# Designs tried in a protein design run: peptides against a protein of PDB entry 5TUV. Part 197

Target 1, 107 residues: chain A of PDB entry 5TUV
Amino acid sequence: KEVIDRLRYLKAEIEDLELKERELDQQKLWLQQSIKNVMDDSINNRFSYVTHEDICNCFNGDTLLAIQAPSGTQLEVPIPEMGQNGQKKYQINLKSHSGPIHVLLIN
Target 2, 107 residues: chain B of PDB entry 5TUV
Amino acid sequence: AQECQNLEVERQRRLERIKQKQSQLQELILQQIAFKNLVQRNRHAEQQASRPPPPNSVIHLPFIIVNTSKKTVIDCSISNDKFEYLFNFDNTFEIHDDIEVLKRMGM

## One batch from the design tools (peptide; made by RFdiffusion4, then SolubleMPNN)

Design b2_p28_5_s2 (from b2_p28_5, 12 letters changed)
Fold by OpenDDE base, seed 2:
Structure b2_p28_5_s2 (fold): chain B 107 residues (1-107), chain C 107 residues (1-107), chain A 28 residues (1-28)
Amino acid sequence: as target 1 above (107 residues)
Amino acid sequence: as target 2 above (107 residues)
Amino acid sequence: MVVVNKEPYSFTLDPSAIRPRKIFVADP
């Protein structure tokens, strides 16, 4: 009887949790759409940038590349593997679908 | 009571997913706030300067920052009308997204 | 801190997407 009661309780709780999870999923979708709308706004888009100084203040004095790409650009970093020359290949693959990619060197 | 144990495991699994989704939702909210703060900052700055920043002096969102040693050799192959980029590094590197930059900026 | 790459990293530059905060590409 105790086990049966526990089972009933757990099943009910799991059902509630499932509802909660779906609710959170919907909230995420709403917020994601909101973010897109905010960023696509003409005024916001005009001012959606950082400066070289901003970047320099965030990182140390190593080589810094700023890669600007359209929303939806895919970024891939494969596992480093040994190349034909005996050197490991460290790579970044970028693929845009809606516009050109721009690269800036930050001093 | 194997069934009971299975349901308890499932319950815990769902709780963890909910926790993760709640965290992600909060992160998205913070991202939106940070973006709005960035826009406000830039808008105010341009109003004070009575001019937009020079071209190529700013990095428009979305972007990523690649950080690597000054000794790292970077090669870039560009194809498909600058829609595809392949970066080759002879050493390790770090990638940071625009959201992290905004966080580091205190936005 | 060195992060060993156990799996390839892939994500979309989407302002609304959940993305990894930091990726350090190092030798496995």
Scores: peptide ipSAE 0.411, ipTM 0.883, DockQ to the pose 0.710
Fold by OpenDDE base, seed 4:
Structure b2_p28_5_s2 (fold): chain B 107 residues (1-107), chain C 107 residues (1-107), chain A 28 residues (1-28)
Amino acid sequence: as target 1 above (107 residues)
Amino acid sequence: as target 2 above (107 residues)
Amino acid sequence: MVVVNKEPYSFTLDPSAIRPRKIFVADP
């Protein structure tokens, strides 16, 4: 009886957890759409930037590149491997679909 | 019983997923707040200056920051359509996204 | 500090996306 009761309890709880997980998934989608709307707002978009000073205050001592790209740009960083010339490949691959990529040397 | 144990494992798995999803939602909310704070800061700054910042002095979202040694040689190859970029480094580097920058800025 | 990336990283520059954390690229 105890085992049967435990099974029933666990199954009921799992069902409730499934509902909760679906709720969270829906909330995530809603929030993501909200973020898109906020970012795409004309006023917000106009002021959605950081300055060189901002970056310099966040990072010190090394070479800093800022790579600005359109939303939706895909970034890939492969595992460093030996190239054809015998040198290791440390790479960043970027693919934009909607506009140019802009690179700034900060320091 | 084995069946109870299996359900308990499943229960725990679901609980962990729910916890992770809740954390992700909270992070997204904080990101949105940080962005709004950035916008307000920039609006105020431009009002005080009575002009927008120079175009080449700001980095528009979304962006990434690449941090590497001052001795690192960086090469950039651009595709024919200019939408694909390949960055080659002769040494290791770090990548930071715009969200991390906003966090470091205290937004 | 450099953390060796043991697998390739791929993500989209999307403000609405859940982003990966800091990426360190180093020799395996």
Scores: peptide ipSAE 0.473, ipTM 0.895, DockQ to the pose 0.661
Fold by OpenDDE base, seed 1:
Structure b2_p28_5_s2 (fold): chain B 107 residues (1-107), chain C 107 residues (1-107), chain A 28 residues (1-28)
Amino acid sequence: as target 1 above (107 residues)
Amino acid sequence: as target 2 above (107 residues)
Amino acid sequence: MVVVNKEPYSFTLDPSAIRPRKIFVADP
């Protein structure tokens, strides 16, 4: 009796959770589209930048590189592996699909 | 019962996914707010200066920041089509995206 | 603080994409 009741309860709860998850999925899609719209706006796009000072204030970095790339650019960081000369390979791979990548040395 | 246990596992799995999705939504909201604040700041700053910033003094979104030691040797290779970039480092580095920068800026 | 990458990392520079805030690249 107790087991049957628990099963019924769990099934009902899972159904409710499915509904909740679908709701969240829709909200995510809406928000993502909203972000795209905001950033694609001509005025917003014109002012969508940070300064060198902004970066320097955020980090106590030794060498700071700023890499600007078009939206949709893919970034990959492989696991460091031994190279041909025994040196570990610390790498960043970037693949742009819609424009140039710009690199700025901050400090 | 085994069936009960299976459903309990599934229930917990769904709860965790929902929690993750809720967190993601909150982050997206904050990101959009931060971006809007950035735009507002820059508009105001340019208005006060009565001019835009120098072209090479700003980093346009989207971007990433790479932080590494001053001793780190960095090599950048560009593919023939100029759409693929390979950054090689002889030591470890950190990557921070534009969203984190905006957060650190207090946007 | 060092967070070692245990798997290859990839993401898209997309304003609407979910991305981690910080990545540490160090020896495994």
Scores: peptide ipSAE 0.486, ipTM 0.896, DockQ to the pose 0.705
Fold by OpenDDE base, seed 5:
Structure b2_p28_5_s2 (fold): chain B 107 residues (1-107), chain C 107 residues (1-107), chain A 28 residues (1-28)
Amino acid sequence: as target 1 above (107 residues)
Amino acid sequence: as target 2 above (107 residues)
Amino acid sequence: MVVVNKEPYSFTLDPSAIRPRKIFVADP
């Protein structure tokens, strides 16, 4: 009887959790759409930038490369592998679908 | 007993997913706020300066920052369609997205 | 902070996407 009761309880709770998860998924989708709308707004888009100074204030001492790409660009960093010359390959792969990628050297 | 254990595992999995989704939702909200603050800052700054910043002095969202040693050699290959970019580094690097930059800026 | 690459990293440059905050590509 105790086991049966526990099973019933667990099944009911799992059902409730499933509903909660679906609710959160919907909220996420709504918020994501909201973010897209805000960023696609002409005025917001005009002012959606940071400066070289902003970046320099955030990072020190190394080479800083800024890569600006269209929304939706896919970024991949493979596991470093040995190259033909025995040098490890450290790579970033970018695939844009809607426009050019712009690269800036900050320092 | 085994079924009970299986359901308990499933329950825990769902609880963890819900927790993660709640956290993600909160982060998205904060990101949206940070973006709005950035826009407001830039609007105010341009109003005070009575001009937009120089075109090559700003980085438009979305972007990433690559941080690497000044000794690191960076090569960039671009596909024929100019939609695919391959960056090669002879040493390790760090990637930071625009959201992290906004956080570091205090937005 | 250095994170050794154990798995490949991938994400989309999308303001609405969930993305990792820091990615360190280092030797194992």
Scores: peptide ipSAE 0.425, ipTM 0.888, DockQ to the pose 0.701; fails the geometry check

Design b2_p28_5_s3 (from b2_p28_5, 12 letters changed)
Fold by OpenDDE base, seed 3:
Structure b2_p28_5_s3 (fold): chain B 107 residues (1-107), chain C 107 residues (1-107), chain A 28 residues (1-28)
Amino acid sequence: as target 1 above (107 residues)
Amino acid sequence: as target 2 above (107 residues)
Amino acid sequence: MVVVDKEPYSFTLDPSLIRPTKIEVADP
């Protein structure tokens, strides 16, 4: 009876957790759509930027590249590997499908 | 006993997933709030200045920041349409998301 | 934070997606 009761309890709890997980999934989808709508709004889009000063205030002393790209741009960072000339290759690959990428040097 | 153990493992797995999903939702909410605050800041700033900032003085979202040493040599290969970028570094670097920048800005 | 040392990393730049805030490139 003790084991049976424990099984019943666990099964009921798992069922409740399944419901909770589905609720969270739906909330995520809703929020993602909300974010898209907010970002795509003409007024919000017009003012969706940071300044050079903003970036400089966040970072100090190093070379900074600001890379602006359209939403949906794919970014890849491969594992550093030894090149043919004996030096390691540190790389960033960017591929946009909807528009040009813009790079700013902040020094 | 074995069935109870299996269900307890399943319960724990689901609890961890739920926790992760809750964290992701909270992060998305905070991101949206930060974005709205950024927009409000910029709208107010442009109103006070009575003009928009120069086109190349701001970084539009979405963007990333690459941070590397001042001594790092950076080479960039760009496609004709500027849809593809390949960055080569002779040393290590860090990439920061626009969300991280907004957080550092206190948005 | 994501550390790229033993595995390559890729993601889509999309504000509606969960993205890493920081990626650190390290040697394997």
Scores: peptide ipSAE 0.476, ipTM 0.897, DockQ to the pose 0.882
Fold by OpenDDE base, seed 4:
Structure b2_p28_5_s3 (fold): chain B 107 residues (1-107), chain C 107 residues (1-107), chain A 28 residues (1-28)
Amino acid sequence: as target 1 above (107 residues)
Amino acid sequence: as target 2 above (107 residues)
Amino acid sequence: MVVVDKEPYSFTLDPSLIRPTKIEVADP
């Protein structure tokens, strides 16, 4: 009887958890769309930037590159490997699908 | 008994997955709030200055920041596909996304 | 924080996605 009762309880709880998970999945989708809408708004888009000062206040002492790219740009960082010239290569690969990539030297 | 154990494992798996999804939702909400705060700051700043900042003085979202030593040699090449960029470094580097910057800014 | 030492890493620059905030490139 105890085992049977436990089984019933667990099955019922799992069903409730399944519903909760689906609810969260839907909430995520709606939130993601909301974020897109907010950022695509003309006023928000106009003011969606940081300044050189902002970056300098966040970082110090090193070379800083700012790379602005369209949303959806793919970024890849391969494992560092020895290059053809005997120098170890550290790389960033960027692939945009909708527009140009802009690079700024901050420091 | 074994069936109960299997269901308990499944229950725990679902609980952990739900927890992860709740955390992801919270992060997205916080990111959206930070973005809105950024927009408000910039709107106010431009009103106070009575002009927008120079185009080359700001970095539009989305962006990344690459941080490396001042001794690091950096070269950038653009492939035949003008939307593809390759950055080469002769030493290690760090990448920070725009969310990290907003967090450091206290947005 | 993502450390690239043993495996390459990739992500999409999309504000609607969950992204790592920092990537550190380390020697393998």
Scores: peptide ipSAE 0.491, ipTM 0.899, DockQ to the pose 0.841
Fold by OpenDDE base, seed 1:
Structure b2_p28_5_s3 (fold): chain B 107 residues (1-107), chain C 107 residues (1-107), chain A 28 residues (1-28)
Amino acid sequence: as target 1 above (107 residues)
Amino acid sequence: as target 2 above (107 residues)
Amino acid sequence: MVVVDKEPYSFTLDPSLIRPTKIEVADP
């Protein structure tokens, strides 16, 4: 009887947690749509940028490349492989579907 | 009982997922706030300058920052339409999201 | 931070998606 009662309690709690999880999933979807709307707003889009100075202030002493691409661009970083020359190849693959990719050397 | 143990595991799994989802929602909200702050900053700056910045002086969102040693040799292959990029590095590198940049900027 | 050492990494550049803020490419 005690085991049965515990089982019923746990099942009820899990059901409540499932509802909470679904609620959070819905909230995430709405928030994501909100973000898209904010980013797509003409005024926000016009001013959605950082400067070279901003980037330089965030990072020190290394080579910095800024890669700007349209939303939805796919980025892939493969596992480093040994090249034919015996050197490991470190790579980044970018594929855009909606516009050109722009690369800037910051320093 | 084994059934009770199974439900306890399920309960804990759901609690952890809920916690993660809540954290992700909070992060998205903060990112949206950071973006709005960026927009406000840029609007104010352009008002003071009475002109927009030169096109090549800013990095439009979304973007990534690649950080590597100054000794790293970087090669880039670009498609004709500039929709596809292949970067080759002779050493390790770091990729930073625009979100991290905004955080480092204090937005 | 994501370290690429054992598996390839990929993501979509989309501000509405949760993404790692930093990816480190290291030797396996």
Scores: peptide ipSAE 0.468, ipTM 0.896, DockQ to the pose 0.898
Fold by OpenDDE base, seed 2:
Structure b2_p28_5_s3 (fold): chain B 107 residues (1-107), chain C 107 residues (1-107), chain A 28 residues (1-28)
Amino acid sequence: as target 1 above (107 residues)
Amino acid sequence: as target 2 above (107 residues)
Amino acid sequence: MVVVDKEPYSFTLDPSLIRPTKIEVADP
């Protein structure tokens, strides 16, 4: 029956797709580790920065804060809600686990 | 048949997921390339200048950029160890990560 | 880009992770 043949074909294809997905997952893990290794390299780490000029060239006209934090720092942005004073709360919460956070005012 | 339709849906779902994973993998590759280009640029610049940049003139990766109106009032609460930051804004803001900055820089 | 209007948003600052590059905070 045509339906049975189609079912067999689809099942085989899905199996191949499962293998492909697992391959991609492994490649991602490998690349993620590679990125960590590259960034943790002493020489690369020494030169892993942007300048104020770089930032200013990317953004115009507003207050710019540069927040440098260790890898693994958790960032949270809550939904803006009314505060007790009737003003909406616009917030950023940062939590580092491995080092201090550093803030620079760019402009 | 319903079973055939179910498998076709499953196949399509897996194809889309694979596509997404491929895109993410490509993005990670490009990010790594951009980072290497940044490092190379900075190494060359410091060699030419025969000195490192002033410590407070650069933003080390990883970082985020907060962009808000010049009229926005920003308050910051900092823990004693500087591991926790709470930013309060009286208006909306945008957050951009280091990846976007590198892209905008053309790295 | 992610617009924070319906749900709180959080992410880990990790160069090895895929992240939305821009987050816009807007009124709900």
Scores: peptide ipSAE 0.425, ipTM 0.892, DockQ to the pose 0.886

Design b2_p28_5_s4 (from b2_p28_5, 10 letters changed)
Fold by OpenDDE base, seed 5:
Structure b2_p28_5_s4 (fold): chain B 107 residues (1-107), chain C 107 residues (1-107), chain A 28 residues (1-28)
Amino acid sequence: as target 1 above (107 residues)
Amino acid sequence: as target 2 above (107 residues)
Amino acid sequence: SVYVNDESYSFTLDPSLVRPTKIFVVDP
């Protein structure tokens, strides 16, 4: 009897949690669309940038590459492997689907 | 008894997913706020300067920052359409996305 | 906030997507 009651309780709670999760999923979708709309706005897009000064204030003493790419660009960092000459290969792969990628060197 | 245990595991799994999704939503909201603050800052700055910044002095969102030693040799292979980039480093590097930069900027 | 890379990683540059909040550090 106690086990049966526990089962009923758990099943009911899981059902409630499932509803909650779906609610959150929906909220996320709406928020994501909102973000897209905000960033795609012509005025916002015009001013959606950071400066070299901004980056330099965040980082110092190193080589900095700023890589600007269209939304949706895929970034991949493979596991470092030994190269032909015995040197480890540290790599970044970028693949854009909608436009060119732009790279800036910041010192 | 085993069924109860299975349901309890499922319950906990769902609770964790819900928690994660709630956190993700909050992060997205904060990101949107940071973006809006960035836009406002830049609009104000350009109004003060009465001109836009030079094109090569700004990094448009979305972007990433790659940070590596001054001694690191960087090789870059680019496709003809500039849709694909392959970066090769002879040493380790760090990647920071635009969200991290905005956070460091206090946006 | 810093994560040492011990495996392959990938993500999409999309402001509408949740992305890793940690800094990626590719170490030997």
Scores: peptide ipSAE 0.469, ipTM 0.896, DockQ to the pose 0.642
Fold by OpenDDE base, seed 2:
Structure b2_p28_5_s4 (fold): chain B 107 residues (1-107), chain C 107 residues (1-107), chain A 28 residues (1-28)
Amino acid sequence: as target 1 above (107 residues)
Amino acid sequence: as target 2 above (107 residues)
Amino acid sequence: SVYVNDESYSFTLDPSLVRPTKIFVVDP
């Protein structure tokens, strides 16, 4: 009886959790759409930038590259492999689908 | 019983997923707030200056920051349409996304 | 997120997407 009652309780709780999870999924979708709308707004888009100073205030001492790319751009960093010269190869692959990529040297 | 244990495991798994989704939702909210703050800052700054920032002096979202040693040699291969970039580094590098930058900026 | 060259890494530049936070330390 105790086990049966526990099973019933757990099943009911899991059902509630399923509802909660679906609710969160919907909220996420709504928020994602909201973010897209906000960023696609002409005024917001016009002012959606940071300055070189902003970046320099966040980082120091090294070479800083700023890579601006359209939304949806794919970034890939493969596992560093040993090159022919015995040195590891470090790479960044960028693939845009909707526009050009722009690179700025900050530091 | 074994069934009870299985349901308890399932319950815990769902609780963890819910926790993760709640955290992600909160992060998205904070990102949206940070973006709005950025836009407001830039609007105010340009109003004060009565001019937009010079071209190539700002980094438009979305972007990433690549940080590497000043001694690192960076080679870049670019497609004709500038939709594809291949960066080669002779040493390690760090990648920071725009979200982190906004956080560091205090937005 | 912060990435260092310890493992393969990929993501999409999309402000609407949650990007996983990965903190990596690269050995020199």
Scores: peptide ipSAE 0.456, ipTM 0.890, DockQ to the pose 0.516; fails the geometry check
Fold by OpenDDE base, seed 4:
Parts: structure tokens; C-alpha cells; sequence
Structure b2_p28_5_s4 (fold): chain B 107 residues (1-107), chain C 107 residues (1-107), chain A 28 residues (1-28)
């Protein structure tokens, strides 16, 4: 029957797609590890920076803060809500687990 | 048939997930390339200058850039070990990650 | 990615992770 044949075809294709998806998952994991290795390399780590000039070339006109933090630092921005003083809370929360955070005023 | 329709929906769902995963994988690859280009640029620049840049003039990865009006009042609370930061703004702000900066730099 | 103060936002500063892609514009 045509319907039965269609069912068999779809099931076979879905099985192939499952394999493809698992392949991509593995590739992602491999690439993530590769990125870690590249960035943790002593030479690469030494030169893994941008300059004030770089930032100024990318942005202009307003106050710019650069926040340096160790890899793994968690950033949280809550929904702007009214504070006790009747003003909206615009906040950034940072939590590092491996080292200090450093803040630079660019302009 | 209903069963065929169900499988076709599943097939389409899997195809979309695969597409998304492929896109994410490509983004990671491009990020790694951008990083390598950054490292190469910095190595060359320091070689020409015969010295490293001043420590407070560079921003080490990973980092974020906070952009806000020059009129925005910024308060910062810092833990003793500098592992926790709380920023309070009296107005809105924008956050840009290091990946965006590298893109804007043409890396 | 770019974030603007319109919703809650969180991520980990980890170059090996896929960053959330959210772009918002809020006029001051």
C-alpha cells in the first residue's frame, strides 16, 4: 500500500536524521574542546586582548565600560523593576568563581 | 493518514534542529578564526613595537562592553575579593560581548 | 550579541559556549 510505503520511507529518513543530529552534537563538543585548548595555549592566551583604541573604533559617543572577567564568570541582568525609592532598577550582576573581575572606563 | 502526518511533523522538526545546530557550529568556527586573527595581529604589533602594551591599556578576553549615556549615574558594589560585582544604573544600558567586538574589528 | 534593558538576561562568559543572540534597541 502507498501509505505503508510512505510510512516506511519516513521512518527510515527520521532514523538517518537522528544519526546526523548526533553527529553534529559530537562535532560541537569536539569544537568546544578545541576552542578551550586554543585559548588556553600560553602564546594565544598572552595575546588574547583588545586595546582601548579597538573599543573606541567600535563604539563612540557614550560612556563605555569594559569588564574583564575570568572564563566561567556568570552575568545576570534582572528585569527592570521598581525599586524601593520608586525608580527602575537597571542592574548587572557578575559572579566569578576563579578570579577577580576588573573594570576599565574607556571614555 | 494521521500517522504519516505525525511522522512528517517530526521529520520537519528534526530538520529544523539540524539546521540550527549547523548554524551554531559555523558560528563557533568563525569565532575561533576571529580569535586566531586577533592573536596574530597582536603578536605582529608587539613585535614591531618591541614591547608589550601597557597592562591597563588592554582588555583581556573574555570581556563585555557596557554602553550607556554619559548622563547615566553608575554605582558599583564590589566584594572584598572582587569576585562579585553589582552595577546599578539610573538609566538603560547596552551590553556587547567580546564576540561582537571582534566582528566589528573585522577579525 | 547586544542586550538592552527590556527583559531578563543571563549568560556565562565562556568562549567555548554558543552565546545568546539577542539584539534590542531601547531609546533613552
Amino acid sequence: as target 1 above (107 residues)
Amino acid sequence: as target 2 above (107 residues)
Amino acid sequence: SVYVNDESYSFTLDPSLVRPTKIFVVDP
Scores: peptide ipSAE 0.460, ipTM 0.893, DockQ to the pose 0.487
Fold by OpenDDE base, seed 1:
Structure b2_p28_5_s4 (fold): chain B 107 residues (1-107), chain C 107 residues (1-107), chain A 28 residues (1-28)
Amino acid sequence: as target 1 above (107 residues)
Amino acid sequence: as target 2 above (107 residues)
Amino acid sequence: SVYVNDESYSFTLDPSLVRPTKIFVVDP
């Protein structure tokens, strides 16, 4: 009896959690669409930038590369491997499908 | 008893997923707010300057920032259409996305 | 940095996606 009651309770709770999770999934999808709409707006898109000063204020003392790319660009950092010279290779691979990538050196 | 234990494990899994999804939603909301604040800042700045910034002085979203030592040697291979980039570093680096930059900017 | 990273990273530059905000590539 106790086990049966516990089972019923747990099953009911899990069912409620399933509904909650689906609700959150839907909310995320709507929010993602909202973000896309906001950023694709012509006025917002026109002003969707940061300055060199902004970047310099966020980071100091190092070499800074700013890589601007179209939305959807894929970034990959492979596991560092040893090169022919015995030096580990640290790499970044970028692939855009909708436009050119632009790189800026921030001084 | 074993069935109860299985359901309790399932319950816990769902609770953790729900928590993660709630956190992700909150992050997306904050990102959207930060973006709107950025747009507002830039609109105001351009109004005060009565002109848009020079094209090469700004970094349009989306972007990433690569941070590495001043001593790091960076090689870059670019495809003809500039859709593909391969960066080679002789030392370690950090990658920061535009969202982190906006956070550091206080947006 | 004390970070040890022996895994590859991959993500899409999409503001609508949840992404890692910082990636470290360091010597193990």
Scores: peptide ipSAE 0.483, ipTM 0.893, DockQ to the pose 0.637; fails the geometry check

